# Peptides against a protein of PDB entry 1MQS: the designs that were tried, part 4

Target 1, 223 residues: chain A of PDB entry 1MQS
Amino acid sequence: ILKMLFLNKDLNNNDNITTITDDIFNQQEIIWKVLILDIKSTATISSVLRVNDLLKAGITVHSLIKQDRSPLPDVPAIYFVSPTKENIDIIVNDLKSDKYSEFYINFTSSLPRNLLEDLAQQVSITGKSDKIKQVYDQYLDFIVTEPELFSLEISNAYLTLNDPKTTEEEITGLCANIADGLFNTVLTINSIPIIRAAKGGPAEIIAEKLGTKLRDFVINTNS

## One batch from the design tools (peptide; aimed at target 1 E117 S129)

Design b1_p9_3_s4 (made by RFdiffusion4, then SolubleMPNN; from b1_p9_3, 3 letters changed)
Fold by OpenDDE base, seed 3:
Structure b1_p9_3_s4 (fold): chain B 223 residues (1-223), chain A 9 residues (1-9)
Amino acid sequence: as target 1 above (223 residues)
Amino acid sequence: SNVLKNYRK
């Protein structure tokens, strides 16, 4: 999250959030930015950062993407939002209206290829593609509830997995979503886990999916 | 496109 707020620059610091923000604040000129969020990413940011952390990162204003926002054509904007068609359309509309000077787009999870192509196509039509400075997948689709605990915030997961009326397709889909969330968590922690799961149930399905994702990621990163 | 050039995973 802090890297994103500093325009995805390397921070080269393993200290806690407070130490990192203090060091940067004291050593560098702050670039003031607007932070654009949605409901889900707001919860993510709020679970990890304090208001003072945002200020030290140069975030002077933050707003919801669906809210009416005043133009700030001389101010760069950081978008941290869900990878949806709706959010893409809003970003493009903001671009068309010259809402901000520069656009740093960060998605909470991986943007599908079809949506990336849609974004690229719409931006190209505007003639303002030079204002799009970054497009990042941040893999931050989870909530930190306490230092040693997190939540994926998947609605009715327990009920769905334990309802005898739930179809195999629904279970498989839910397990895939859980695996995606765990994958994002692993990448955020930057440590490859040993996966253990009970046999014969959803836990095994999730473990297999997560293992595959991690293996694929390692292969793709090294290529 | 510039968007694709600046895309990172």
Scores: peptide ipSAE 0.183, ipTM 0.850, DockQ to the pose 0.735
OpenDDE base, seeds 1, 2, 4, 5: peptide ipSAE 0.023, 0.018, 0.020, 0.022; ipTM 0.685, 0.640, 0.662, 0.677

Design b1_p9_4 (made by RFdiffusion4)
Pose (drawn by RFdiffusion4):
Structure b1_p9_4 (pose): chain A 223 residues (1-223), chain P 9 residues (1-9)
Amino acid sequence: as target 1 above (223 residues)
Amino acid sequence: SVSLTKKSS
């Protein structure tokens, strides 16, 4: 999350510290930025970062994408928002409106090609595609409550999975999401683990789904 | 037409 608040800086280069000392902050000399969150993504940040931490990272203000936000045409903006048609539209609207000097679009989970092309087509007919400095799938779609306790914030799962009423489609979709939440966690760990799971029930489906996802990930790296 | 480049963290 912090690396993102630094415009995904230090990326594409060297350095293995973990929580930047101040003398180094003064090495790059950092400038204030607007931070745009949405309901879901605010729940992710406010769980691990205090307001003081945000300022210390150069974040002057933070507001939801849906609020009426007064313009700051000369101030950078970092969007950390859910990959939704609704949010993308607003980013396009803000982009046109010239709400901010720059845009650093960061997606909470992962943006589908479906919506990347959407955002891209809209932005193309603006004379301002040049202001979007970066668009990143961040893979931080989970909440870390305690140091080693995390949640996918998918409430009422035991019911949805065992309710006879539930479709054989609603179940597949739910497992697909849980498979993604785990995938989001696994990528954060930066370790491709061995999947072990109890057979017979949802844990297996999710295991085999996550297995396939992690399989392709390993492939679409080297070959 | 303009395409946007998307990246992963």

Design b1_p9_4_s1 (made by RFdiffusion4, then SolubleMPNN; from b1_p9_4, 6 letters changed)
Fold by OpenDDE base, seed 3:
Formats: C-alpha cells, structure tokens, sequence
Structure b1_p9_4_s1 (fold): chain B 223 residues (1-223), chain A 9 residues (1-9)
C-alpha cells in the first residue's frame, strides 16, 4: 500500500509505516496526489494507515470513486479500487474529462482479461493514453515512464532469457508474459503497431505471440 | 503509425 502511494517506487520494507513515511517526508520533495478509493479499498487503507500517514505520503485529498469530484488537472491521481466494469468506466470518464494530470491505477485484486481489454479499448478511444502512467493488479504491472518509454517491470527477465540453464519452458513462459504485457500496453494506445523482431531469439517468440494476440483481438472486436 | 521493435539483449 505504501509503495502504491509513492507511485510504486521501491521502499525499504524493513521499517514500520511511520518510519517509512517520516523518512520519505524528510528526504524528498513531496508530490501531492489525489487518492481515489472505493468502499473496499477504504477499509483496507483505514486498517493500515492513519490520516497523518496519508499526508506524509503526499495524499492531499482522498475521495470515493463514486463521489462527485472536482477536477484537479494539475494533480496526479492514484486509483486504488476494485477491478469492476463500473470503476473502469468511471476512470475512463475521469480521463475523458481531464480530471487529473496523471492516472496511476491500482486494482485491489486481479483484473480479468476482459476488463483489461475493455479498459485499454476505452482509453485508446479517448486518445489520452499518455495520461495513464501505471496499471497494477495482482498479475499485471506496467509503467509508462514517458511517452515513448515504458516498462513491464518483469523481474530477472534479462537473466532468464540469457542464462543457458534456463529451460525452454521457462523462456516460453516468460515470452508469453512479456507478450501479454506488450499486448496490454498496445491496447492503451490508439494504434496497432508494426512489430519488428530479430529472428532466432526471444524477440521473435514474443513478436509472434503478440501478433497472434492482436489479431485475435481485432477479430473479436470487429465481430 | 506506431512501430514496436523488439530486441534481445
């Protein structure tokens, strides 16, 4: 939760909440953010954090997602909400209305693929995908650090792909995960990319998997 | 048009 409040930056997990917030508060310039919750996540946050902790984390305002919220176009927003169609629609609506400068979306549990695709599709239609900086759930992590740079935040990907001891199954599995991440990323942009990959390596495997996913998506969407 | 180039390091 604290990691989320600090835009999913790495935090020292050895310290208690108070120590972490105090250290960050004292060492770094606070980025003020809006925290958007639902009923479930409110309970979660309240069980772990105090109001003072939120302030120290740079949360200046917190609100329920279903509440009417004033636009703060210069303020980044952290969503921590249940992965539901309703919440996705609200987030997209907030995006359309330019309610916030940046959107850091964290789902309280795993986001089903169909909902992820829905989110991606809707975001793509808005043409404002650049405002979506992060989407996190139990199984999906990707960060858009800048308009032309993003990370899937897959740990040890390089090592896994380059270790001669890695099995084909492990490589294939990792490539599938990467392809899934890329697929999700692509859907948030308003275009289907031309995919280029070197032959004979993981890049090709990923490209093929990604291509298949995109084709399947297009077929299903046009049907 | 977006281009995605994949590189294996």
Amino acid sequence: as target 1 above (223 residues)
Amino acid sequence: MVELELFSL
Scores: peptide ipSAE 0.129, ipTM 0.810, DockQ to the pose 0.043
OpenDDE base, seeds 1, 2, 4, 5: peptide ipSAE 0.094, 0.110, 0.124, 0.124; ipTM 0.787, 0.804, 0.815, 0.810

Design b1_p9_4_s2 (made by RFdiffusion4, then SolubleMPNN; from b1_p9_4, 8 letters changed)
Fold by OpenDDE base, seed 3:
Structure b1_p9_4_s2 (fold): chain B 223 residues (1-223), chain A 9 residues (1-9)
Amino acid sequence: as target 1 above (223 residues)
Amino acid sequence: MKKLELSYL
C-alpha cells in the first residue's frame, strides 16, 4: 500500500510504516496527491494505515470514487478501487473532464481482460492517454484485522455454504471468490504456502482453485 | 514455508 501511495516507487521495505514515511518526508520533496477510493478499498486502507500515515505519504485529500469531487487539475490522483465497469467509467469520465493532472490507477485485484480492453478503448477515444501514468493490479482485496489475521469480508459466506437451498453454481461462485481473495493475499505476502484442506467440502474446492491460480501465476512469472 | 490451512467449520 505504501509503495502505491508513493507512485509505486521502490521503497525500503525493512522499516515500519512510520519510519518509511518519515524517511521519505525528510529526504525527498513530498509529491502531494489525491487518493480516490471505493467502499471496499477504504476498508482495506483503514485496516493498515492511519490518517497521519496518509498525510506523510503526501495524500492531501482522499475521497470516494462515487462522490462528487472537485476538479484539481494541477494535482496528481491515485485511484485505488475495485476492478469494475462502474469504476472504469468514472475514471474515464474524470479523465475526460481533466479532473486531475495525472492518473495513477491501482485496482484492488486483477482487472479482467474485457474491462482492460474497455478501459483502453475509452481512453483512446479521449485522446488523453498521456495523463494515465500507471495501471496496476495491487492484489489488496482483503482486510487486515490482526498482524497474523485477515478477512476477505465476504458477507454470508458461511450461510451460503451451509444452506441446502444454495445451488451448486452459487457455491462454486463463492468458492471462486474466496480463492481469488486468498490468491491476492498470498501474492501480497510474497510467499507460496502449502495448502491443506479437508476433503469433500468447500475447503477442497477452494484449495483446488487457489492451487490452480498459484500454479498459473508461477508459470507465467517464470516464463 | 508458510502453511495455509483451509478448514470449514
Scores: peptide ipSAE 0.055, ipTM 0.677, DockQ to the pose 0.022
OpenDDE base, seeds 1, 2, 4, 5: peptide ipSAE 0.037, 0.055, 0.054, 0.054; ipTM 0.640, 0.671, 0.691, 0.690

Design b1_p9_4_s3 (made by RFdiffusion4, then SolubleMPNN; from b1_p9_4, 7 letters changed)
Fold by OpenDDE base, seed 4:
Structure b1_p9_4_s3 (fold): chain B 223 residues (1-223), chain A 9 residues (1-9)
Amino acid sequence: as target 1 above (223 residues)
Amino acid sequence: MKKLELHSL
């Protein structure tokens, strides 16, 4: 998250948030930015950072993407939002209207290729692609409750997995969502775990899906 | 090496 707030510059990860922000604040002139969030990413940010941390990172104002926002044509914007068609359309509209000087787009999870292509197509039509400085998948689709505890904030996951009335398709879908969330978490931590799961249940399904995703990622990244 | 244990509740 901090890396994103500092425009994805390499930060030495070994220090506490406060130390990092203080060091950066002392070493470099603060670039003031606006932070555009959605409901989900707001929860994620709020779980990790305090308001003061945002200020130290140069966030002058933060707003929801769906809110009416005043133009700040001389101020760069960081978007940290879910990879949805709706959010893409809003970003493109903001681009068209010259709402900000620069656009640093960070998706909370993996952006599907079709949506990336849609974004690219819409941006190309605007003729303002030069204003888009970054597009990243941050893989931060989780909430940190404790240093070693996080939540995927999947509503009714327990009920769905344990309700006898739940269909196999629903279970499979939920397991896929959980696996995606775990995948994002693993990538954020930058450490591939050994995955263990009990056999014969949702845990196994999730483990298998997650394992496949991780393997595919490693192969694709090292190639 | 970190271990991720998945438990179905």
Scores: peptide ipSAE 0.088, ipTM 0.786, DockQ to the pose 0.022
OpenDDE base, seeds 1, 2, 3, 5: peptide ipSAE 0.075, 0.078, 0.084, 0.085; ipTM 0.762, 0.774, 0.781, 0.781

Design b1_p9_4_s4 (made by RFdiffusion4, then SolubleMPNN; from b1_p9_4, 6 letters changed)
Fold by OpenDDE base, seed 5:
Structure b1_p9_4_s4 (fold): chain B 223 residues (1-223), chain A 9 residues (1-9)
Amino acid sequence: as target 1 above (223 residues)
Amino acid sequence: MKSLTLSYL
């Protein structure tokens, strides 16, 4: 998160900035920025950072992406939002309207290729692609409740998995979503765990999906 | 090496 707030610049070559120290803030030139969030990312940010931390990172204003926001054409913006078509369209609209000087786009999880292509196409049409400075997948689609505890904030997961009326497709879909969340968490921690799951049931499905995603990621990053 | 145990109740 802090790296994102500092425009994804390498903060002291230590990818493991786990502790918000004054040293981190002092080493970076403060560029005042706007932070645009959605409901999910707001929860994520709020779980880890305080308002004062945002200020120290140069965030002068934060707002929801769906809210009416005043133009700040001379101020760079950091978007930290879910990878959805709706958010893409809003970002592009903000770009068209010159709402900000620069656009640093960070998605809470991996942006699907189709949406990336859509973003690229729409940005191209605007003729303002130069204002898009960054597009990153941050893999931060989780909430930190305690230092050693996080939540994926998937509502009714237990009910869905245990309701006899739930279809196999729904179970599989939910397991995929959980695996995605865990994947994002693992990538954020930057440590690939040994995955253990009981045989039979959703845990195994999730483990398999997560394992596949991690393997694919490792292969793609090492290539 | 950290372990991730997936437990479903």
Scores: peptide ipSAE 0.086, ipTM 0.779, DockQ to the pose 0.022
OpenDDE base, seeds 1, 2, 3, 4: peptide ipSAE 0.080, 0.082, 0.085, 0.084; ipTM 0.762, 0.758, 0.775, 0.773

Design b1_p9_5 (made by RFdiffusion4; failed a check: a repeat of another design)
Pose (drawn by RFdiffusion4):
Structure b1_p9_5 (pose): chain A 223 residues (1-223), chain P 9 residues (1-9)
Amino acid sequence: as target 1 above (223 residues)
Amino acid sequence: SFKLTKNSA
């Protein structure tokens, strides 16, 4: 999360510290930025970061994508928002409106090609595609409550999974999401683990789904 | 036409 607030800095280069000392902050000399969150993503940040931490990272203000936000044409913007048609539209609208000097679009989970092309087509007919400095799938789609407790914030799962009423489609979709939440966690750990799961029920489906996802990930690296 | 470049963290 912090690396993102630094424009995904330090990326594509060296350094293995963990929570930047102040003397180094003064090495790059950082400038204030607007931070745009949405309902879901605010829940992720406010769980691990205090307001003081945000300022210390150069975040002047933070507001939801849906609020009426007064312009700051000369101030950078970092969007950390859900990969939704609704949000993308607003980023396009803000981009046109010239609400901010720059855009650093950061997606909470992962943006589908479906929507990447959408955002891209809209932005193309603006003379301002140049202001979007970066677009990143961050893979932080979970909440970390205590140091080692996390949640996918998918309430009422035992019911949805065992309710006879539930479709054989709703179940597949739910498992697919849980598979993603785990995948989001696993990528954060930066370790491709061995999947072990109890057979017979949802845990297996999710295991085999996550298995396939992690399989492709390992492939679409080297070959 | 223009295409946005998307990256992963």

Design b1_p9_5_s1 (made by RFdiffusion4, then SolubleMPNN; from b1_p9_5, 4 letters changed)
Fold by OpenDDE base, seed 4:
Order: sequence, then structure tokens, then C-alpha cells
Structure b1_p9_5_s1 (fold): chain B 223 residues (1-223), chain A 9 residues (1-9)
Amino acid sequence: as target 1 above (223 residues)
Amino acid sequence: SFKLTLSYL
């Protein structure tokens, strides 16, 4: 998250948030930025950072993407939002209206190819692609409650998986969502875990899906 | 309930 707030510059991850922000503040002139969030990413950010941390990172103002926002044509914007068609359309509209000077787009999870293509197509039509400085998948679709504890914030996951009335399709869908969240978490940690799951249940399904995603990612990243 | 364990070496 801090890396994103500093425009995805390499940061030494071994220090506390306060130390990192203080060091950067002391070493470099703060670039003031606008942070654009959605409801989900707001929860993620709020779980990790305090308001003061945002200020130290140069965030002058933060707003929800769906809110009416005043133009700040001389201020760069960081978007940290879910990879949805709606959010893409809003970003493109903001681009069209020259709402900000520069656009640093960070999606909370993997952006599907079709949406990436849609984004690219819409941006190309605007003729303002030069204003888009970054597009990243941050893989931060989780909430950190404690340093070693996180939540995927999937509503009723336990109930759904344990309700005998739940259909196989619903279970499979939920397992996929859980696997996606875990995948994002693992990528954020930047370490591949050993996955263990009991056989014959949802855990196995999740483990298999997660394992496949991780393997595919490693192969694609190293090639 | 189910348990999924991710272990880091």
C-alpha cells in the first residue's frame, strides 16, 4: 500500500510504516496527490493506514470514486479501486474531463483482460493516454486486522460453506472467490506458501484453485 | 468447518 502511495517506487519493506514515511519525507519533497477509493478499498486502506499516514505519504485529499469530486487539474491522482467496468468508465470520464494532471491507476485485484482492453480502447479514444502514468494490479483485496491476520471480507462465507442447502455451484463460486483473495494476499506477501488442505471438502477446492493460480503466475512471471 | 493451512518456509 505504501509503495502505491509513493507511485510504486521501490521501498525498503523492512521498516515500520512510520519509519518509512518519515524517511521518505525527510529525503524527498512530498508530491501531493489525490487518492481515489471505492468502498472496498477504503476498508483495506483504513485497516492498514491511519489518516496521518496518508498525509505523510502526500495524500492531500481522498474521495470515493462514485462521489462528485472537484477538478484538480494540477494534482496527480492515485486510483485504488476494484477492477470493475463501472470504475473503469468513471476513470475514463475523469480523464476526459481533465480532472487531474496525472493518473496512477491501481486495481485492488487482477484486472481481467477484457476490462483491460476496454480501458485501453476508451483511453485511446480520448487521446489522453499520456496522462495515464501507471496501471497496476496491487492484489490488495483484503483487510489487515493485525500484522499476521487478515480478512477477505467475504460475507457469510462460513454459513454458505456449511449450509446443506447451498448448491454445488454456490460452493464452487465461493471457493473461487476465497482462492482469489488468498492469491492476492500471497502475491502481496511475495512468498509462495505450502498449501495444505483436508481432502474431500471446500478446503481442497480452494487449495487446488489457489495452487493453480500461483503456479500459473510463477510460470508467467519467470518466462 | 474446514481448515486451510498456508505455511511459509
Scores: peptide ipSAE 0.098, ipTM 0.836, DockQ to the pose 0.023
OpenDDE base, seeds 1, 2, 3, 5: peptide ipSAE 0.088, 0.087, 0.087, 0.081; ipTM 0.819, 0.817, 0.789, 0.778; seed 3 fails the geometry check

Design b1_p9_5_s2 (made by RFdiffusion4, then SolubleMPNN; from b1_p9_5, 4 letters changed)
Fold by OpenDDE base, seed 5:
Structure b1_p9_5_s2 (fold): chain B 223 residues (1-223), chain A 9 residues (1-9)
Amino acid sequence: as target 1 above (223 residues)
Amino acid sequence: SFKLELYSL
């Protein structure tokens, strides 16, 4: 929990909570954050931390996710909430509305793959994926961090790829554009990924195109 | 190195 409050940085957990928060508070400039909770996580936090602990961790405001919350566009937010469709939708809505400057999402339990995909899809549509700095759940060190979550901001990509009226030419063209975007992203990251794609769909086409581009790039840069 | 997974929703 404390690790989460400090944006999942490594902490020395051999001391009591108060000592840890005091040490961190004294050692570096405090980053003020908003903490968004749900009913379940509120109980969890309350059982472990005191208000003073939250303050020392840089939590200036804490609120329930379902409550009406004022926008703080210059303040980073930590979400510690249950991995539900409802909460994901709220987070995405907060993202759309520029509710906070940065989003550090921590789910209280394991995030199912389908919900992760839903989150990713919705975030991608917003074009504001860069504001999502972290996504954690209880059992993983991390799910995604920048730049692991990003958007190519291609308009109507989902609709185009899933509309039965879309022509093969249109699909091919879109896949090429996506592959180009991914290629540019990879170059920016400066690391060659291991590519996996679902078979029999546009993902496979994109993967093949991207793979070719990457291979060609590696070969050409080594020539 | 990282893993890039592509999927259709």
Scores: peptide ipSAE 0.126, ipTM 0.832, DockQ to the pose 0.033
OpenDDE base, seeds 1, 2, 3, 4: peptide ipSAE 0.077, 0.080, 0.108, 0.124; ipTM 0.789, 0.775, 0.820, 0.836

Design b1_p9_5_s3 (made by RFdiffusion4, then SolubleMPNN; from b1_p9_5, 5 letters changed)
Fold by OpenDDE base, seed 4:
Structure b1_p9_5_s3 (fold): chain B 223 residues (1-223), chain A 9 residues (1-9)
Amino acid sequence: as target 1 above (223 residues)
Amino acid sequence: MFKLELSSL
């Protein structure tokens, strides 16, 4: 998250967020930015950072993407939002209206290729592609509740997985969602885990899906 | 490297 707030520059891995922000704040001229969030990413940010941390990172204003936001044509914007068509359309509209000087787009999870292509196409049509400075998948589609605890914020997951009335399709779908969330978490940690799961249940399904995703990722990254 | 254990409660 901090890396994103500092426009994805390399940060020294210090253990203390405050120390990191202070060090960066002291070493570099602060660039004031607008942070644009959605409901989900707001929760993510709030789980990790305090208001003061945002200020130290140069975030002067933060707003929801769906809110009517005032134009700040001389101020760069960081988008940290879900990879949805709706959000893409809003970003493009903001671009069209010259709402900000620069656009640093960070999606909370992997942006599907079709949506990336859509974004690219729409941006191209505007003739303002030069304002799009970054597009990143941040893989931060989770809530950190404690230093070693996170939540995917999937409602009724336990109930769905344990209700005998739940269909196989529903279970499979949910397991896929969980696997996606775990995948994002793993990528955020930047370490490939050894996965262990009980056999014969949702845990195994999730493990298999996650394992496949990780393997595919490793293969694609090393090629 | 860490271990990810998946368990159902």
Scores: peptide ipSAE 0.106, ipTM 0.801, DockQ to the pose 0.023
OpenDDE base, seeds 1, 2, 3, 5: peptide ipSAE 0.091, 0.091, 0.093, 0.099; ipTM 0.786, 0.788, 0.793, 0.796

Design b1_p9_5_s4 (made by RFdiffusion4, then SolubleMPNN; from b1_p9_5, 8 letters changed)
Fold by OpenDDE base, seed 4:
Structure b1_p9_5_s4 (fold): chain B 223 residues (1-223), chain A 9 residues (1-9)
Amino acid sequence: as target 1 above (223 residues)
Amino acid sequence: MYELELYYL
């Protein structure tokens, strides 16, 4: 999160968010910027950062992507939003309207290739691609509830996985969503775990899906 | 309860 708020610059590792923000605030010229969120990313940010932390990161204003926002054509914007067509269209409309000076786009999870291509195409049509400074997948599609504890915010996951009436398709779909959330978490931690799961249930499905994603990621990053 | 464990070395 903080790295994103500092335009994905490398930050010195420190265990204390306040110390990191204070150190950066004291050592570097703050770039003032707008933070654009959606409902989901608002929950993610709010679980980790306070309003004062945002201010220390140079966030002057934060707003929802779907809200009417005043143009700030001289101010850079950080988008931290879900990878959806709707959000892409709004970002592109904001670009068309010169709503901000620069656009730092951060998706909460992996942007599908088709949506990346759509974003690229729409941006290209605007003739304002130079304003798009960054596009990142942040893999921050989870809520931090406590230190070293996170939630994927998947409603009724336990019930769905344990209800005998749940279809195999529903279980498989839910397991995929859980695996995606865990994958995002693993990438955020920047350490590849050893995966252990009980055989013959949802845990195995999740483990297999997660393992595949991690292997694919490692292969693609080492190439 | 289905248990999935992730171990970090």
Scores: peptide ipSAE 0.141, ipTM 0.818, DockQ to the pose 0.023
OpenDDE base, seeds 1, 2, 3, 5: peptide ipSAE 0.086, 0.093, 0.119, 0.123; ipTM 0.784, 0.796, 0.810, 0.806

Design b1_p9_6 (made by RFdiffusion4)
Pose (drawn by RFdiffusion4):
Structure b1_p9_6 (pose): chain A 223 residues (1-223), chain P 9 residues (1-9)
Amino acid sequence: as target 1 above (223 residues)
Amino acid sequence: SFSLTKNSA
């Protein structure tokens, strides 16, 4: 999360510290930025970061994508928002409106090609595609409550999975999401683990789903 | 036409 608040700095280069000392913060000399969150993404940040931490990272203000936000045409913006048609539209609207000097679009989970092309088409007919400095799938779609406790924030799962009423489609979709939440966690760990799961029920479906996802990930790296 | 480049952190 912090690396993102630094415009995904230090990326594409060297350095293995973990929570930047102040003397180094003065090495790059950092400028204030607007931070745009949405309902879901705010729940992710406010769980691990205090307001003081945000300022210390150069974040002047933070507001939801849906609020009426007063313009700051000369101030950078970092969007950390869900990969939704609704949000993408607003980014396009803000982009046109010239709400901010720059855009650093960061997606909470992962943006589908479906929507990447959407955002891209809309932005294309603006004379301002140049202002979007970066667009990143961050893979932080979970909440870390305690140091080693995390949640996918998918309430009422045992019910949805065992309710006879539930479709054989709703179940597949739910497992697909849980498979993603885990995938989001696994990528954060930066370790491709061995999947072990109890057979017969949802845990297996999710295991085999996550298995396939992690399989492709390993492939679409080297070959 | 213009396209956006998307990356993964």

Design b1_p9_6_s1 (made by RFdiffusion4, then SolubleMPNN; from b1_p9_6, 8 letters changed)
Fold by OpenDDE base, seed 3:
Structure b1_p9_6_s1 (fold): chain B 223 residues (1-223), chain A 9 residues (1-9)
Amino acid sequence: as target 1 above (223 residues)
Amino acid sequence: MYKLELSTL
């Protein structure tokens, strides 16, 4: 998250958030930025950072992507939002309207290829691709509730998995969503776990999906 | 390396 707030520049990872922000605040010219969030990413950031941390990171204003936002054509913007068609359309509209000087796009999780292509196509049509400085998948689609505890914030997951009326498709879909969240968490931790799951239930389905995602990722990164 | 144990409640 801090890297994102500093436009994905390399930060010394060994320092506390406060130390990093203080050092940058004291030693470097602060680049003031706007931070655009959605409901999910707001929860993610709020679980890790304080308002003062955002300020120290050069965030002058933060707003929800769906809110009416005033144009700040001379200010760079950091988007940290879910990879959805709706959010992409809003970003493109913001680009069209010259709402900000520069656009640093960070998705909370992996952007599907079809959406990436859509983004690229729409941006190309605007003729303002030069304003888009970065597009990243941050893999931060989770909430840190405690130092060693996180939540995927999936509503009614327990009910869905235990309701006998739930269809196999619904269960499979939910398991995929959980696996995606776990995948993002694993990537954030930057350590591949040994996955253990009970056989014959949703845990196994999730484990298999997660395992596949991790294998695919490792193959793609080593290539 | 850590262990990720998946369990259903």
Scores: peptide ipSAE 0.126, ipTM 0.826, DockQ to the pose 0.022
OpenDDE base, seeds 1, 2, 4, 5: peptide ipSAE 0.103, 0.106, 0.122, 0.123; ipTM 0.809, 0.811, 0.822, 0.822

Design b1_p9_6_s2 (made by RFdiffusion4, then SolubleMPNN; from b1_p9_6, 7 letters changed)
Fold by OpenDDE base, seed 5:
Structure b1_p9_6_s2 (fold): chain B 223 residues (1-223), chain A 9 residues (1-9)
Amino acid sequence: as target 1 above (223 residues)
Amino acid sequence: MFKLELKTL
């Protein structure tokens, strides 16, 4: 998160910004910027950062992406939002309207290729691609409740997994969503876990999906 | 490296 707020610049050789220290803030030139969030990312940010931390990172204004926002054409904006078509369209509209000077786009999780292509296409049509400075997947689609506890904030997960009326497809879909959330969490921790799961249930499905995602990611990153 | 144990209730 902090790296994102500092425009993904290398905050000194310690890639492990594990602690919000005053030293991190003091070493960076403060660029005043707007932070654009959605409901999910707001919860994520709020779970980890305080308002004062945002200010120290140069965030003077934070707003919801769907909220009516005043143009600040001379101010750079950080978007930290879910990778959805809706959010992409809003970002592009903001670009078209010159709402901000620069656009630093950060998705809470991996942006699917089709949406990336859509974003690229729409941006190209605007002729303002130069204003988009960054597009990153942050893999931050989770809530940190305690230092060693996080939530994926998946509604009714327990009910869905235990309802006899739930279809196999629904279970599989939910397991995929959980695996995606865990994948994002693992990438954020920047450590590959040893995965253990009970056999014969949703845990196994999740473990398999997560394992596949991690393997694919490692292969693609090392290639 | 950490252990991720998946448990369903």
Scores: peptide ipSAE 0.132, ipTM 0.822, DockQ to the pose 0.023
OpenDDE base, seeds 1, 2, 3, 4: peptide ipSAE 0.090, 0.118, 0.109, 0.127; ipTM 0.786, 0.818, 0.810, 0.818

